Peptides against a protein of PDB entry 7PB4. Designs and how they scored, part 85

Target 1, 105 residues: chain A of PDB entry 7PB4
Amino acid sequence: KMLNIKEYKEKLLSTLGEFLEDHFPLPDRSVKKKKKNIQESSVNLITLHEMLEILINRLFDVPHDPYVKISDSFWPPYVELLLRNGIALRHPEDPTRIRLEAFHQ
Target 2, 218 residues: chain B of PDB entry 7PB4
Amino acid sequence: DALQMAVGYFEKGPIKASQNKDKTLEKHLKTVENVAWKNGLASEEIDILLNIALSGKFGNAVNTRILKCMIPATVISEDSVVKAVSWLCVGKCSGSTKVLFYRWLVAMFDFIDRKEQINLLYGFFFASLQDDALCPYVCHLLYLLTKKENVKPFRVRKLLDLQAKMGMQPHLQALLSLYKFFAPALISVSLPVRKKIYFKNSENLWKTALLAVKQRNR

## One batch from the design tools (peptide)

Design b1_p25_1_s2 (made by RFdiffusion4, then SolubleMPNN; from b1_p25_1, 10 letters changed)
Fold by OpenDDE base, seed 5:
Structure b1_p25_1_s2 (fold): chain B 105 residues (1-105), chain C 218 residues (1-218), chain A 25 residues (1-25)
Amino acid sequence: as target 1 above (105 residues)
Amino acid sequence: as target 2 above (218 residues)
Amino acid sequence: DILEQIEGKEIRLRLMVEELVVLSA
């Protein structure tokens, strides 16, 4: 039983990774609008995969405070995607913090 | 026929060269409306038009009119509903269109051919309870969909939190009563024994049309 | 796979994440 669940979880993780790469890539930074003076916000955007990993890990590692602070590395459209689909929730008092939905509880 | 031409117009979109785009649009929309209310639409026609209504291809007024005439002749394909829900996730439709869709989904629920994939969307629908405008209709939909396996502790907590925020709403009480039926150990709160399940807006926009559909399929 | 039968990228994403969270508990 445990082995089958572990193998299935590993397969699901692999499938999720491939799915995210295919369907939810990072926006091409290639819209170098040539406007010189906008400080290239040197903030490296994280992938949707990395966002989900952070949120999942926080949910299990710190179950009493499962909220993650939204950094500049979080691409706003992906934050909104997670929220509108009920994958993540905003903190009721701090809109800069989000948590993964506790689907296991 | 006139209906096929109208559906084809919505599917392919307006040909750029038409000087009188609005008149052509209105003509085809009226054709769809007239057939839908008189005879209902075939499952294939609903598949095409429902996706168009939720895709954002046309303006909100047109999408609303299309969605209002999504009346089946016989059945609605589950696949059409899943595709429609997929468009809701993208967030291109207005709040009013979302409300109308959930009202439509509740009204047409018995005419959907299968429920297996719709049941997998349970968690998506449940997440929409947080929208105050959707909440009454989502509660009704969830009341129709809820199985024992859907009644999880986190969903119970969310429903109780919603009740604390919104008060003892009849639609929320109906859903909570069903949850208590499936999982009495998760709901310690005494729910008022309501003899009648009451969902607001039992007067669906399609009441007369649905009666006619049921009569034709007998 | 039931997930492959469901149309819509965002729906599939939600279902996969939900399943992954349940399996990680």
Scores: peptide ipSAE 0.592, ipTM 0.819, DockQ to the pose 0.547
Fold by OpenDDE base, seed 2:
Structure b1_p25_1_s2 (fold): chain B 105 residues (1-105), chain C 218 residues (1-218), chain A 25 residues (1-25)
Amino acid sequence: as target 1 above (105 residues)
Amino acid sequence: as target 2 above (218 residues)
Amino acid sequence: DILEQIEGKEIRLRLMVEELVVLSA
């Protein structure tokens, strides 16, 4: 039974990775920023997969403070996607922090 | 058939060449409305039109009118409902359209052919309890959907937090009472045993239409 | 199946994450 759960979890992780790559890719950097000298804060955006990994890990590693600070690497539309779907929750007092929903509790 | 032409118009979209796009739209919308209220719509017609109403293909006024006439002749396909909920996630729908959809879903619940996939959406519906405009209707929907396996500690906490925020609302009390029935150990609070109907049935926009559907299917 | 519907991608995401969290507990 435990082996089957681990194997199933691994398969689910793999399926989630592939699913995210197919349906929720990073925005193409090809948005022609017009020439003005706005320092392209070349902030490397992280994938939605990486965002979820950070959030899941924080939920289990620090269950008493499961909140993650939103960095500039977090693509705002994906943050909103997690929030609107009830996957993540915004901190009530600090809008710069989000947590994963504790579906296991 | 006039209905087929109307459904086809909504599905394919307006043909570019019509100078009188608004008159054509209104004509087809009235055709759908008239058939839906008189006879109901076939499951296939509901599948098409419900998705259109929630996809954001048309303006909010049109979507609202389409959604109001989603009256079945016999049954609604569960797949149509799942697709509709999928569109709610995309966020292209207005708040008023979302409210109307949940009202519709509650009103039409018994006409949905299956519930297996809808039950998998339980967590999604539960997340919508945080929307104050949706909360009464979502509570009613969840009251219809809730099984023992859905009653988890985190959901109990969320319902109690909502009760602390908004007070002892009848719709929330109904759902909490059901939760207590399935998991009495999770809800230590004494809930008032209200014997009466927890949900306002009187405000069903489709009451007359639903009576007609039930009469046709007898 | 809701998981096969492209229109359901956000729902599918939620379901997968919820399941993953439950399995990780």
Scores: peptide ipSAE 0.589, ipTM 0.814, DockQ to the pose 0.586
Fold by OpenDDE base, seed 1:
Structure b1_p25_1_s2 (fold): chain B 105 residues (1-105), chain C 218 residues (1-218), chain A 25 residues (1-25)
Amino acid sequence: as target 1 above (105 residues)
Amino acid sequence: as target 2 above (218 residues)
Amino acid sequence: DILEQIEGKEIRLRLMVEELVVLSA
């Protein structure tokens, strides 16, 4: 039974990864809007997969403060997607912090 | 058959070339409405039309009229409901259409053939409690779906927080009472023993139609 | 698989994440 749960979890993780790559890719950087001057700080955006990994890990590793600070690497539409679907919650006092929903508690 | 032609029109979409698109649309819509209210629709017809109503293929007025006539002859397929819920996330339907859908889902709940897949969507429905317009109907739906395994501490906290924000709403009290029944240790708050669970059921748009369906299936 | 029948990407995502969190507890 336990082995089956681990194997199932691993399979689910793999399926989630593939699903995210197929359906929620990062936006192609290729839309060079030609507008002039502002130093496009080439902020490396993280994938939705990486966002979820960070949030899941934080939920289990630091259960007393499960909030993650939104960095510039977090693509705003994906943050909004997680919030809209009730996967993540915004901190009530700090809108720059989000947590994963504690579905296990 | 006039109904088959009407369903086929909605499924395939309007052929671009017809000058009288609106008249044709209205004709087919009236055909569907007439059959649905008189006899109910087959599960296959509901599957097609329900998806159309929620896909955003037509305007909100048309979608609303289609959804209002989603009256079963016998049963509604669970797969149709799951697919319909999937369309709610695509964001192509209006807020009013979402409200109407949840009202429909509650009204037609007993006519859905299976509940296993719908029960897996419990968490999705629960998240919709945050929408003030949906909340009364979602509470009613959750009241119908809730099993002991769904009653988790985090959901209890969310319901209590919602109660603190919105006050002691009858629909929320009904759901909390059910939660307390399944998990009394999670709900320390004394809930008023309301003998009558009151969901705003009084204005079920389908009340007359549902009575007719029940009479035909006896 | 019920997840395969769900055309809604966002619903499917939620279900997968919820299940993953429950399995990770």
Scores: peptide ipSAE 0.555, ipTM 0.779, DockQ to the pose 0.649
Fold by OpenDDE base, seed 4:
Structure b1_p25_1_s2 (fold): chain B 105 residues (1-105), chain C 218 residues (1-218), chain A 25 residues (1-25)
Amino acid sequence: as target 1 above (105 residues)
Amino acid sequence: as target 2 above (218 residues)
Amino acid sequence: DILEQIEGKEIRLRLMVEELVVLSA
């Protein structure tokens, strides 16, 4: 049973990775190049996969404070995607912090 | 068959740019409406049309009319419902369409052939409680779907938070009462014992149609 | 599998994440 769960989890992780690459890629940096001199905020956006990993890890590693601070590396549309789908929750007092939903609790 | 032609029109989409698109659309829509209200629709017809209504292929007015006539002759396939729910997440349907869908889902719940896959969507439905427009209907749906296994601490917290925000709404109270029944240890709060759980059934757009369906299937 | 029947990418994402979290507990 445990081996099967581990294998299934690994398969699910792989499937999730592929799924995210296919359906939720990073926005092409190329689109914003046309208009004005707004500082190319050289902020490297993280993937939705990386964002989920951070959130999942924080949920389990720091269960008493499972919130992650939203950085400029978090693409806002993906933050909103997680929130609207009930995958993540915004901190009630600090809108700059989000947590993964504790689906296991 | 006129119905098959109408369904086929919606499925395949309007052929070429004829100026008469709107008249043709209206004709086919009326055909579907007439059959649905008189006889109900076959499960296959509901499968096709329900997906069309939620896919954003047509305008909101058309989608609303299609969804309003999703009346089964006998049963609705759970697969059709699962597919329909999937469209709710694509963001191509309006908020009003979402509300109507949940109302429809509650109204048609007993006509859905199986519930196993729908129960797997429990978490998705539960997340929709955050939408104030959906909340009453989602509570009703969840009241119908909730099993002991669905009653988790995080969901209890969310319901209590919603109660704190919105007050003790009848639909929320009904769901909380059910949660307390399944997991009394998770809900320390005294809930008023309501002898009768009243969901807003008063606005069931399909009440008359469903009565007719039940009479035909007797 | 319900995941195969779901055309909506966002709902699939939710279900996958939910399952992953449950399996990770």
Scores: peptide ipSAE 0.553, ipTM 0.778, DockQ to the pose 0.649

Design b1_p25_1_s3 (made by RFdiffusion4, then SolubleMPNN; from b1_p25_1, 8 letters changed)
Fold by OpenDDE base, seed 3:
Structure b1_p25_1_s3 (fold): chain B 105 residues (1-105), chain C 218 residues (1-218), chain A 25 residues (1-25)
Amino acid sequence: as target 1 above (105 residues)
Amino acid sequence: as target 2 above (218 residues)
Amino acid sequence: DILSKIKGKEIRLRLLVKELVILSS
């Protein structure tokens, strides 16, 4: 039973990864907004996959405080995507913190 | 139980080591078919098998056979339907599978336990009206789902445009009549007073099975 | 309709994540 769950989880992770790459890629950096002087703070955006990994890991590693602080690496449209679809929840008192929905509770 | 083994086979996929993969698949498929048509399937079995049928995990022939035997013993979970619809958007299901699914959804509509989440998919179903193969069945589904809140000016325009393109189809007329009932101010066009709403009998594939389900649940 | 496709993708995403969380629990 346990091995089968692990294998299924691995398959699901692979499926999720492929799904995210196909349907929720990072925005192409190529839209050089011509605005001159603002130092391209090369904020390295993380993938939606990486965001989900962080959120999932936090949920299981720290179940009593499952909230993750939103960094500049979190692409805002993907944060909003997670929130509006009930995949993530915003902290009631700190809008800079989000948690994964506890679908198992 | 033979059914549990069959469902488990479809869920887990074929074990690599089986020399007779096709024979095993056929055996399990026949098991599911036999139980479904005789007794119906439990909601959990439908949840698993319906998801598989639309995921593209198996070939179109297998998916079609699975979908044809998605007959409930009692109820179908709304969540199963939501999962299935999600595959229509992102999955690699064939056009024929999509048609069959909408036929199934209409035929099984009364056996779905809840409609709240399905109602939220109204916009998706409405967008599927543009598919000529789906249009008759989608109209029937929308006829079952439409509430006053769903009747929007842009949807009225789309239906009228579709009618202009396809002609006065009975299924479009039925849906337009319902729209006019909810929002008469949005539809200035005189609709022919059809006394009888005519949808293509989507239930034909499951008619005997559905009668049996209704008899068992009385 | 692009919006319908997006909604479908979002629903599928939620389902995949939900399943993953349940399996990890």
Scores: peptide ipSAE 0.466, ipTM 0.673, DockQ to the pose 0.314
Fold by OpenDDE base, seed 2:
Structure b1_p25_1_s3 (fold): chain B 105 residues (1-105), chain C 218 residues (1-218), chain A 25 residues (1-25)
Amino acid sequence: as target 1 above (105 residues)
Amino acid sequence: as target 2 above (218 residues)
Amino acid sequence: DILSKIKGKEIRLRLLVKELVILSS
């Protein structure tokens, strides 16, 4: 029984990864905006997969404070996507912090 | 019970890499089929099995058999239908499974507990009119779902264009007649007054089962 | 309808994440 749950979880993780790559990729950074000299700090955006991984890990590693601070690496449309679909929740007192929804509670 | 074990098998997958995977699968599938046709399935069982049938977890033959036995004991949860449609959006099921799903959805429409969320999927269903295999069943579904707020000029244009391409199909005429009822100013074309709206209902795979469901819930 | 397809994908995403969280719990 336990082995089947692990295998099923691994399959689900793989399915989620493929699903995210196919349907929710990172925006193509290829907009060659011309070299205006502004050192636009090349903020490396993380994938939606990485964002979800951070949120899931925080929920289980620190269940008493499951909130993650939104960094510049979090693509705003993906943050909005998670919030509007009830996958994530914003902290009631700090709008810069979000948590994964506790679907198991 | 045997049904719980069968549903659990489809939900969690095979427990043992037994050499006889096909025999075990067939046993559980027959259990589901027997209960579904005899008594109907609980809403929770339909929720699980309908999701599995459209997920691509199993082969097309298995998915088809599961979908054919999605017969309610009482009601179908609207949430189950929304989940099913979400699988259609990502293209994980075969064309034949999509056709069967729309046939099922039309056949079971009255047994769905609520329609509010399904009505929000109107645009998705309307887009499926472009599929020639789905078009007759989608027209029937849209005929059941269409409200005044759904009748928009761009949808009227699309229906008229489809009629120009496919000819005066009875299912398309039925939907256009309903559109004209809600928004007569958008449809200047004289539609033949058909006394009987005819959708291809004669091939309802579930006719006998639906009669039994109605008798149990009276 | 592109919007309806997007909505369907978002629903599917929620379901996948929910299932993953439940299995991790």
Scores: peptide ipSAE 0.486, ipTM 0.650, DockQ to the pose 0.289
Fold by OpenDDE base, seed 1:
Structure b1_p25_1_s3 (fold): chain B 105 residues (1-105), chain C 218 residues (1-218), chain A 25 residues (1-25)
Amino acid sequence: as target 1 above (105 residues)
Amino acid sequence: as target 2 above (218 residues)
Amino acid sequence: DILSKIKGKEIRLRLLVKELVILSS
C-alpha cells in the first residue's frame, strides 16, 4: 500500500513537472530589450515548478510558519497566478510573504 | 470487492510485471461496465474513472469504454466534471473522446449535484462551439447552462456569425431562441418559433441506463 | 478562446497541486 502511494506521488510529481513545462514555461529572455544601459540585474528567475516545490516543502517542513518570502527570483505573473487561483495565500500583515493553501483543511 | 479492485487498477495503473496486461485490463474494464450498467457507480468511482478516461493515461479505446459506463448510482459530483473539463484543455484526448464527453455531460446533466462551478466554465464551453463536431452538443449544454448574465453582445455576434457559416442548425436556433428570451434587445433577427426544441437527443447512449437510475432513486 | 484555455489550465494546475498536497499529508 505505501509503495503504491509513493509511486503514485512520484508519478504525480512527474505529471506536474511536465504540465508546468508545457503550459507555464518561463518567459523567454529573448524579448529584445532595447539596449538601454540599465544594469539589467540578471535576476535568475525560478520556474513555477520550483516555486511550488518551495511552497510545498515549507508547508510540510515548517507548518507553524508556512510562509515563504517572495524574492526577486519569483516571476510576478506566476505569483499572481498562484494567488488568484487560490493555490497560494498572501500573509495578512506582510504582502511579501505567501504560503501554499492548506487544501486538507 | 471486484469493483474496488478494478477501480484501483485504473487509478494506480498496471503493475509493470504482468505479462497478461491486456487480459487484466479487459477483466477490470468488464467489471466496471457490468456494475455501472446494473447498479450505477458511486460518485467517488465516477470521480476516479472519469478523470482517468480524460487524462490520456490509457488508449482511446479504453477511454471510450470507460466514458460509456460513467453511469451514476445517485449523483455525480460537480468537482468531477470540473476535473474532466480541465483535461479537455491540456490532455491528449482524441476528438472522439471530447465528443463523447460532451454527450455524456448533457445526458448526465440532471444528475450533477451542483452547477455553480460548471457555470463558471461557460466561456470555455462557448469557445468549443467553433469545433464542428462538438457544436451540436455544446449548444445543448449551453442551453442547459445559460442564464441572463451569460447573454452578452459579443456572444450573440459569435452565434450569429456561426449561423451564417453553418446555416440554420436546429441546435443553434434553440440556443439563439434562449438568448433572445433573456435579451430580446440583442437579437433583432426573427427566429422561427419552433415549438419543439430539437437537440440530437435521439441517440442517447445512456437512455435505458438513465431510466433505470431514475427508477432506483424514486 | 485563449482566455478559456488559460482558465482551464489554471484549474488543472490547482487540482494537481491540491492532489499532491493531499498525498503528501
Scores: peptide ipSAE 0.476, ipTM 0.656, DockQ to the pose 0.273
Fold by OpenDDE base, seed 5:
Structure b1_p25_1_s3 (fold): chain B 105 residues (1-105), chain C 218 residues (1-218), chain A 25 residues (1-25)
Amino acid sequence: as target 1 above (105 residues)
Amino acid sequence: as target 2 above (218 residues)
Amino acid sequence: DILSKIKGKEIRLRLLVKELVILSS
């Protein structure tokens, strides 16, 4: 039973990765950085996959405080996507914190 | 149980199995078909098999046969339907499979346990009206789902535009009549008063099976 | 419709994540 669950989980992780790459890629940075001297802090955006990984890990590693602080690396449209689809929840008192939905509860 | 073995085979079976060479596949498929038409399937079995049929795990012929035997013993879980709809967008299902799914969804509509999540998919179904092959069945589905809150000016315009392109189709007229009932101010066009609403007989494939299901659940 | 495809993708995403979370529990 356990081996089958692990194998299935690995398959599911692979499927999720492929699915995210195919359907939810990062926006093409093709906006021509016109070299205006504004120190646009080159905030490296993380993938939706990385966002989900952070949220999942936090849920299991720190179940009593499963909230992750939204950084500038979080692409806002993907944050909204997670929230509107009930994949993530916003902290009731701190809009800068989100958690993964506890689907197992 | 032979059915459990068959369902387990489809769940765990090889990805992209070719139909023509697998005697085992045919055996299990026949087992599912026989049980489904005789007794119906449990909600859990439908959940598994419906998901498989739309995932693209098997070939189109297998998926079609599975989908045709998605006959409930009692109820269909709304979650199963939501899962299935999700595959319509991202899955490698054929156009024929999509048509069959909408026919199935209309035919089995009353056996779905809840409608709350399906109602949230209203916009998705409405967008499928643009597919000429799906349009008759989608109109029927929307006729079953439409609430006052769904009747928006932009949707009215889309339906009228569709009617202008396709002509006065009975299924479009049925849906427009319902829209006019909920929001008469949005539809200035005089619609012919039809005493009978005529949808394409989606139920014909399952008519006998549905009668049997209704008799068992009385 | 692009919006419909997006919605379907989003539903599928939720389902995949849900399943993953359940299996990880």
Scores: peptide ipSAE 0.494, ipTM 0.644, DockQ to the pose 0.307

